# Designs tried in a protein design run: peptides against a protein of PDB entry 2FGR. Part 37

Target 1, 331 residues: chain A of PDB entry 2FGR
Amino acid sequence: SSVTLFGIVDTNVAYVNKDAAGDSRYGLGTSGASTSRLGLRGTEDLGGGLKAGFWLEGEIFGDDGNASGFNFKRRSTVSLSGNFGEVRLGRDLVPTSQKLTSYDLFSATGIGPFMGFRNWAAGQGADDNGIRANNLISYYTPNFGGFNAGFGYAFDEKQTIGTADSVGRYIGGYVAYDNGPLSASLGLAQQKTAVGGLATDRDEITLGASYNFGVAKLSGLLQQTKFKRDIGGDIKTNSYMLGASAPVGGVGEVKLQYALYDQKAIDSKAHQITLGYVHNLSKRTALYGNLAFLKNKDASTLGLQAKGVYAGGVQAGESQTGVQVGIRHAF

## One batch from the design tools (peptide; made by RFdiffusion4, then SolubleMPNN)

Design b1_p11_1_s4 (from b1_p11_1, 5 letters changed)
Fold by OpenDDE base, seed 5:
Structure b1_p11_1_s4 (fold): chain B 331 residues (1-331), chain A 11 residues (1-11)
Amino acid sequence: as target 1 above (331 residues)
Amino acid sequence: GEEAIVLSWVP
């Protein structure tokens, strides 16, 4: 049996030119290139091709030393794996987010990521961004000639909010083809939540694809999220992403990503464009810089996620510019 | 790849 201790400390200097008051914010932020984390994992060979596993992972906030505490909310799973694939029990990335966020060239973190996996409707559930779930059972197939899939179910455990009685129930999965330079996936999910104390379904469909040309990688996402409310109609967002990355000089990577968030309930769009650079000082240590521009139109109030500095919204129709410069260290 | 501390017990 083996136990692996692992982690990432990613801390940056961040700046955004506008907050909700129109003022600039700056300071030390976290997780600009990769999410800072501390984890333990291990496997046991049980014989016959069967393995047991565990994984415990929490987020690290290097700017404040985890002043709000430490937990294993990133992942806390026990698993069995073998020729049949892998079954996991416990809090984790839901299968849809685990697969479809892999097409985000900004690793679902910092000021540049695809922000489609979001609570678009002031949902009252703890995980209404569709990223993780409590009480999750997940199953991942092996890879069969490129084809693979993942499925998940999370128990609501009769969690109630207002009149909603199934809050936190998740059902979802993906199908994918991963072969050499090509990856493509379709994900479908439904999560039960509440909005204004009323039962609401969060429906999500996501398409992702990437191709690695060696000299560059292209990646794309298409997503629709719907919060289906009994009163007030559906809150629908269509999100689009297109990105490119390329190696630079054998030690660097440049990334450019565009996203569009078409927020149908408010008839408003937001445009995000991010330029990123990572400079590898070693296999474990990198310097990075991100430059992001977010243009809100009409009633849109989206803000860049400069975690640890400012991750709130802006005034309706305002644009925001963000910068992060930091160090990522893995151990 | 990222290096990690691996603790192994061999009986």
Scores: peptide ipSAE 0.063, ipTM 0.728, DockQ to the pose 0.538
Fold by OpenDDE base, seed 4:
Structure b1_p11_1_s4 (fold): chain B 331 residues (1-331), chain A 11 residues (1-11)
Amino acid sequence: as target 1 above (331 residues)
Amino acid sequence: GEEAIVLSWVP
């Protein structure tokens, strides 16, 4: 059996020119290029091609030293794997997010990522962004000539919010083709939640694809998220992303990503464009910079996610510019 | 291997 201690410490200086009051925010932030984390993982060979595994991972906040505490909310799984694939028990990325966020060139963190995996409806569930789930059972197939799939179910454990029952129940999965330079996936999920104390279904469909041309990578996402409410009508968001990345000078990577968030319930769009650069000082240490621009239209109030500095919204129809410059170190 | 893209958000 092996046990591996691993982690990433990613800390940055961040700036956003607008908060909810129209003021600038700046300071030391975290997780601008990769989510800062500390984890333990291990594997045991059980013989016959069967393996047991565990994975415990929590987020690190390097700006305050985890003043709010440490937990394993990123992942806390035990698993069995073999020729049949992998079964996981415990909190993890839901299969849909695990697969479909892989097309985000900004690693689903910092000010540049695709923000489609979001609580669009003021959902009262803890995981209403569709990213992770408690009480999760997941299954991942092997890769069969490029074809692979993942499925998950999370128990609600009769959790209630207001009159809503079954809160936190997740069912979802993806099918994918991953072969050489090509990746493509379709994900479907439904999560039970509450909005205003009323039962709400969060339905999600996501298409993703990427192609690595060697000299550059192109990636795209198409997503619809729909909070189906019994009262007040549905809250639907169509999110689109297109990004490109390219190696620079053998030690760098440049990234450019555009996203559009068409928020149907408020008939309002937000446009995000992000330029990123990563400079590898070593295999484990990088410097990075991100420059993001978010343009809200009409009633849209989206904000860039400068974690540790400002991750709130802005005034309706306001634009926000964000910058992060930081160090990422993996161990 | 490609670093597993993990979202920074932990609910």
Scores: peptide ipSAE 0.017, ipTM 0.509, DockQ to the pose 0.037
Fold by OpenDDE base, seed 3:
Structure b1_p11_1_s4 (fold): chain B 331 residues (1-331), chain A 11 residues (1-11)
Amino acid sequence: as target 1 above (331 residues)
Amino acid sequence: GEEAIVLSWVP
């Protein structure tokens, strides 16, 4: 059998001009271009076109040396694959996030990503951002002339919070068309959670599309997230994203992405715009810079995710500017 | 990355 050890160390200097008190924050942060990680993976050929696989992956925090510990919460799966596709058992990205975050030109990382995959309602479940799940079974089809799909179910194992039962149950999937320069997908998911100790359904619908023109790529997302509460009414957010990327001089990539978050429960919008640049020193090592601007209107309090420096909110109606400059190294 | 450390074990 073979085992591959792999990872990424991504560390940056980051700045945000406002925190929740209106003060600036700056320091050494992590994961500005790619999430820092350490992992082990392997495959075994079982014959007849059947393969077994494993994948263990945890997040690395280079600024503090993983002071809060290390775990395999990014992915901890065993799998079978073949001509039928792939079945995975264990904690992973849920199928909806795995597919639909692929349209985010900032790879769901740093201060520039699409932030629609979020806990919009102070949900008390561990994964109420809709990104990963515990106790997950996933199935991914092969690509059939461009058409592909993924499905997932996570067991709640009778987890309770307050009066809410079935907490952590996930059901969801996507259908997609991936052919040459074109990608398009529809994702649907429901997750059981609690808000204020009361049962709540997190419903999510996401549309994504991208087209690679060779000289540039265009990408877009449309999402609705709804926390359906038994008492107090729904907490609904409509999120929109449009982004473009282009290669620069054969060694770099420039990215520009806009997002709008229409937070219906507070009748408030937030606008995010991010400019990013990656400079490849090699296939494995890059320098990068991100510049992000987040404008909150009315009661909106969203903050940029400068991981390791400041990832909290700001005062209602305040704007935040963020900068990251860093090194990414892959092995 | 492509230059990941590959450990081989033969039982």
Scores: peptide ipSAE 0.065, ipTM 0.728, DockQ to the pose 0.466
Fold by OpenDDE base, seed 1:
Structure b1_p11_1_s4 (fold): chain B 331 residues (1-331), chain A 11 residues (1-11)
Amino acid sequence: as target 1 above (331 residues)
Amino acid sequence: GEEAIVLSWVP
């Protein structure tokens, strides 16, 4: 049996040239290369190939020392694992996000990540970005000759918002093939939520793939999110991502990623292009830099996620440039 | 100590 204390402190200097007022924002930000975190985890061997596990993890905000508090909202699970795979009980990444975000070369954080896992419809559920769920039961298969899968169900516990019932219910899963240089996955999910106090289904389909050529890795995502509303029609977004990464000099990694967000309900597109570099000073410490360009068209108001500095939207049709330069330290 | 597993892919 073991218990491990672990974490990441990732803090940066960040700049964005536009906020919602058209003004620049700059300062000390967090989580530019990896989400800053503090956690406890452990396993117990129960014999016969069965293990118990726990995982408690919260986000760290190095700029303000967690002035708004600390919690285990990143993950708070107990698990059983063995030859059958793993069953988890508690708040976690939903299976779809856990698998499909792995194709994001920017680690689902900072100004460069794929932003498709989003609340596209002003959903009133706390997890309407499709990333995590409360009251979650998850199952993950072993890898069988490359094939693997994950499934999850989250209880709504009769949570209501306005006239909407079943808020926070999740059902979803993925199937995947992970073998050598190839990874490919298909994920499907539905969440119950509310928009304007009315019941809404958040449907998601995501296809991901990557291939490691040794000298470079290519990665891609295709996603559709659909908030199905009883009144006002569906809010649909098609999101696309293509990224490449390459090792540099044995101690660095360069990343380039493009994403397109086709927001059908407002007939508007946003284009994101990010260049990133990570320089490993050690196995645990890295310097990094990100440069991102976000071009909104028409009614699109998307903003880069410079956490701790500015993560809001911009004016409709405006472009935003973001920079992050920081230190990541793991322990 | 156990090398910190950089779960870089976890948002």
Scores: peptide ipSAE 0.042, ipTM 0.581, DockQ to the pose 0.084

Design b1_p11_2_s1 (from b1_p11_2, 6 letters changed)
Fold by OpenDDE base, seed 4:
Structure b1_p11_2_s1 (fold): chain B 331 residues (1-331), chain A 11 residues (1-11)
Amino acid sequence: as target 1 above (331 residues)
Amino acid sequence: SIAEFLAKLLA
């Protein structure tokens, strides 16, 4: 048996030029390059190729010392693994997000990430961004000559919001091909939620692919999210992402990523472009900088996610510029 | 189909 303590402390100075009032925000933020975390994990060999595992992981907010408390909402799983793959019980990334966010060159955090995994419809469920789920059972296959898959189901446990039942139910999965420089995946998910107290299905389909050329990596995502409402019509968003990264001088990495969010319900688009640089001081410690531009058109009010500083929206049709400069330390 | 979905995304 083993138990490993692990974590990341990522803290930055962040700036955004506009908040919802049109004012700038700046200060100390967190998780600009990687989500800050503290975790414990371990495995036990049960013999015969069977292993038990546990994983407990919570987010760290270095700017305020976790003033709101600490929990294991990032992951709290027990698992069995073997030749059959892995079964996990507990809160975790849902299989679709676990796989498809891997194509995000900004690691699904900071001001640069793909923001498609989002609550686009003012969904009232806790995890209406499609990233994690409570009461989750997940299964992940082994890799068979590149082919792999993951499936998940989350129990709603008869949770209700307004007249909506089955809130929090998730079903989803992905199929993927991961072989050498190539990765490609298709993910499908449905989550039950509520909007305005009414039953709503959050449907998600995502395609992702990446190719590592050695000198550079290309990555892309295509996603549609649809909040299917009985009243008021569907809220559909098509999200697109294309990114490139390249090693620099053996100690650095530059990243450029573009995303488009076509918000059909409001007939409005948002364009995001982010330039990032990571400078490795060691295997564990890096300096980083992110520069992001978000252009909202028409009724779009999207904001960059400068966690710890400002993660809200902006006025409709306004553009936002964000900067993060920080330190990431892994232990 | 995936093709139809992609077509819808690109339209």
Scores: peptide ipSAE 0.006, ipTM 0.446, DockQ to the pose 0.012
Fold by OpenDDE base, seed 3:
Structure b1_p11_2_s1 (fold): chain B 331 residues (1-331), chain A 11 residues (1-11)
Amino acid sequence: as target 1 above (331 residues)
Amino acid sequence: SIAEFLAKLLA
């Protein structure tokens, strides 16, 4: 058997020009290029092509030294793998988010990422952003000439909120084609939750694609999220993303990404544009900078996610500008 | 079914 200790410490200076009161916020933030983490993982060869594995990973907050504590909520899995693929038991990224966030050029982290994987409806479930689940069983196929898939089911364990039952149940999966420079995926998921103490289904469909031209990469996402409420009507958001990245001078990468969030329940749109740069000092250490602009229209109140500084909303119809400059170190 | 899920999602 093997055991590996691994992690990332990513800390930045961050600024946003508006909070919910219209005031600026600035300070030391975390996870601007990659989510800071500490983890343990290992594998055991069981013979005959079968392997056992474990993975324990928690988020690190370098700005306050994890003042609120440490846990393994990022991933806590045991697995079996072989020629049949991989089965995982435990809290993890749900298959849909694991695959479809791979098209986000900002790696679902910092002020620049695609924000479609979100709790759009004040859902009361712990994971109503559609990213992770408790009590999860996942299966991932091998790659068959480019074709691959992942499936997951999370048990609700009779969790209730208000009159809602089955809270936390997840069912979802994706199909994908990954071959050379091309990647394309379709993901479908449903999660049971509650809004205002009433049963609600969070339905999600996501299409992603990318192509690596060598000199540049293009990536795109199309997503619909619908919170289906028994009372009050559906809360639907259509999210769109288009991004490009390119290597710079052999040691750097520049990224540009645009996203549109069409929030149907409030008939309001938000536009996000982010410019990012990563400068590799080594294989393990990088400097980075992000510049993001979020324009809310009408009743939209979205805010950039400057973790550790300010991740709340803004006033309706207000625009927000954010900056992060930081260091990422992997070990 | 996946088809039913898609139909419900798109409705």
Scores: peptide ipSAE 0.009, ipTM 0.472, DockQ to the pose 0.014
Fold by OpenDDE base, seed 5:
Parts: C-alpha cells; structure tokens; sequence
Structure b1_p11_2_s1 (fold): chain B 331 residues (1-331), chain A 11 residues (1-11)
C-alpha cells in the first residue's frame, strides 16, 4: 500500500472595487489560481487487477490558518478500481461537476471561474451549487477509445427541510469523449432540495468541450440550471462560457475567459470577463495574476469570488472589478 | 434531445 501526502497552498493579495455597500475590499485571499488543499491518498493492489483506494482532501485557508477548522469536505472516499472502472463511496465532487468543471480554464476557483455551478435560488441544501454531495456513490467507466462516463447517486438519508423531504438526494452523470486534444461532455443531474421550506428540484444540464491546438486551448461550457419550485415559478439560469489559454515563453500561461449568466427569473444578465496569467517559477511554484470584470445588468447582483477578501454580491446593476496577485505552491 | 436542450439554452 502507498500513502501520499499532497497539497496546494495558494495565497494572494486581492482587491475588489465594490462590495454590497459599494465600498472597496482588499486584503489577503486564498485560492486564486488553484484551491488550496491538504490531502492524503493511497492505493492498495489487491491482485487480479483490483485496487483499493482512499482519498481524503480538505480546503486550506492560508490567510487565517484554517481558523474555522479543517475537514475533508473536498473529498472523503474509499474506492475500488479495476478493468471495470472505479467505484467510489463517500463525499466527493458529483460526477457532473467533476467532469464539466474541467472545462473551466480557471479551475473553478478565484475571481475568474465559470460560476454556473451555483445556488441560484436560495436553496437550503448544503450543496445546492451542484458541485459535491454527501453520501455519494459514484461510478466511473474506463476510457474506451475516448468514450467515458460517470454516474452518481447520493442518499438523502431522509433529510428534511420544512416540508421538503429527500433533501440532498442526487442523481446524475455524464457521457464524454476524451481523445487527444479533444474533450467533449454532456452532463445531467437532479438534486432534491428546498426553497422556502418547500420541496424543490435542482435540475442541471451542462455541455462542455475543449480542444488543445498546441499553441492554444479553446474551451466552452453551456449550462442550464433550473430550480423547480412548487410556488413562485421556476428559477432558471442559462450560463455560457468561452475561454482560451496559451503558453507564453515556455514558463507562462495566459488565460482569457468570458461568461454570461442569463438569470431568467429576474430577467437579468451578468457578463464576466477575466484575464489571467500564471508564471511558473518551478514545477511546483507559480506566481499568478487575475483581472476580472463583472458587469451586472438590471437586477443582477453577482459578485466575483475573491475568497478570503470578499465573495458577496454587489448592488443590483453594478459592475465589479477584481484583481488577485498571488503565489501558488504545490507539494 | 441535445438539440432541444440547445434550443432552450439559446432561447
């Protein structure tokens, strides 16, 4: 058996020009290029092509030393794998997010990521952003000539909120084609939650694709999230993303990503554009900078996620500019 | 269908 300790410490100086009060925020933030983490993982060869595995991973907050504690909420799985693929038991990324967030050139972190995986409806479930689930069983196929898939089911364990039952139940999966420079995926998921104490289904459909041209990579996402409420109508958001990245001088990477969030329930759009640069000082250490602009229209109040500094919304129809400059170190 | 989904996204 092997046990590997691994992690990332990513800390930055961050600035946003507006918070909910219209004031600027600045300070030391975390996870600007990659989510800071500490993890343990290992595998055991059981013979016959069967392997056991474990993975324990938690988020690190370098700015405050994890003042609110440390947990393994990023991933806490035991697995069996072999020619049949991999079965995982435990909290993890749900299959849909695991696959479809891979098309986000900002790695679902910092001020530049695709923010479609979100709780758009004040859902009362713990994971109503559609990213992770408790009590999850997941299955991932092998890659068959490029084709692969993942499926997951999370038990609700009779969790209730208000009159809503089955809160936390997840069912979802993706199909994908991953071959050389090409990746394309379709993901579908439904999660049971509550809004205002009433049963609500969070339905999600996501298309993703990327192509690596060598000199540059293009990536895109199309997503619809719908909170199906019994009262008040559905809360639907259509999210779109297009991004490009390119290596620079053999040691750097530049990224540009645009996203549009069409929030149908409030008939309001938000536009996000982010420019990022990563400069590799080594295989393990990088400097980075992100510049993001978020334009809210009409009733939209979205804010950039400058974790550790400010991750709240802004006033309706206000624009926000964010900057992060930081160090990422992997171990 | 994917087509219907795309149509819904574009609508």
Amino acid sequence: as target 1 above (331 residues)
Amino acid sequence: SIAEFLAKLLA
Scores: peptide ipSAE 0.006, ipTM 0.472, DockQ to the pose 0.012
Fold by OpenDDE base, seed 1:
Structure b1_p11_2_s1 (fold): chain B 331 residues (1-331), chain A 11 residues (1-11)
Amino acid sequence: as target 1 above (331 residues)
Amino acid sequence: SIAEFLAKLLA
């Protein structure tokens, strides 16, 4: 068997001009270009085209040295793979997030990513952002002429919150076409959770597509998230994203991404625009800068996710500007 | 339906 130690340390200086009190926040943040991580993985050839695998991965916080500890909450899977595809057992990205976040040009981290995969309804489940799940079984098909799919089921194990008795149950999957410069996917998911101690279904539908023109790449997402409540009505958000990226001088990449979050329950929109640049010093080390602008309308209170500095909301109807400048090192 | 979803998203 082979075991590989791998990781990323991504640390930045970050600034946001407004917090919930209208004050600026600044300091040392983490994971501006890629999520900082430490992991172990390996594979074993079992013969006959069958392989076993394991993957253990946790987040690293370079600003405080993981003062709150280290865990494998990013991924903790054992797998079998072969000509049939891959089966995974353990905590992981749910299939829908694994595939559909791939269209986010900011890699689902920092101040610039698509923020649609979010807990929009004060859901009380730990993973109500729709990104990962405990007790997960996943299956991923091979790629057949471009067509591929992934499916997942997470057991609730009779977890209760208030009167909700199936918290953490997930069922979902995607179908995709990945061929050359084109990628397109449809994802569907339902997660059982609780809001205010009452059973709630988090339903999610996401469409994604990208096309690589060589000189530039375009990417887009369309998503609806609906927290279906028996009492109080549904909490629905429609999220849209359009982004472009281009290589610069063979050593860099520039990214521009726009997102709109139409929060139906509060009849309020938020607009996010982010400009990013990554400068590769080597295959493993990069400098980067992100500049993001978030405009909340009406009752919207969204904030940019400057991890390690400030990731909270702002006052209703306020705009927020964020900056990150950092170093990413992979090993 | 997916069609209804798309219609709602595009509206």
Scores: peptide ipSAE 0.006, ipTM 0.456, DockQ to the pose 0.012

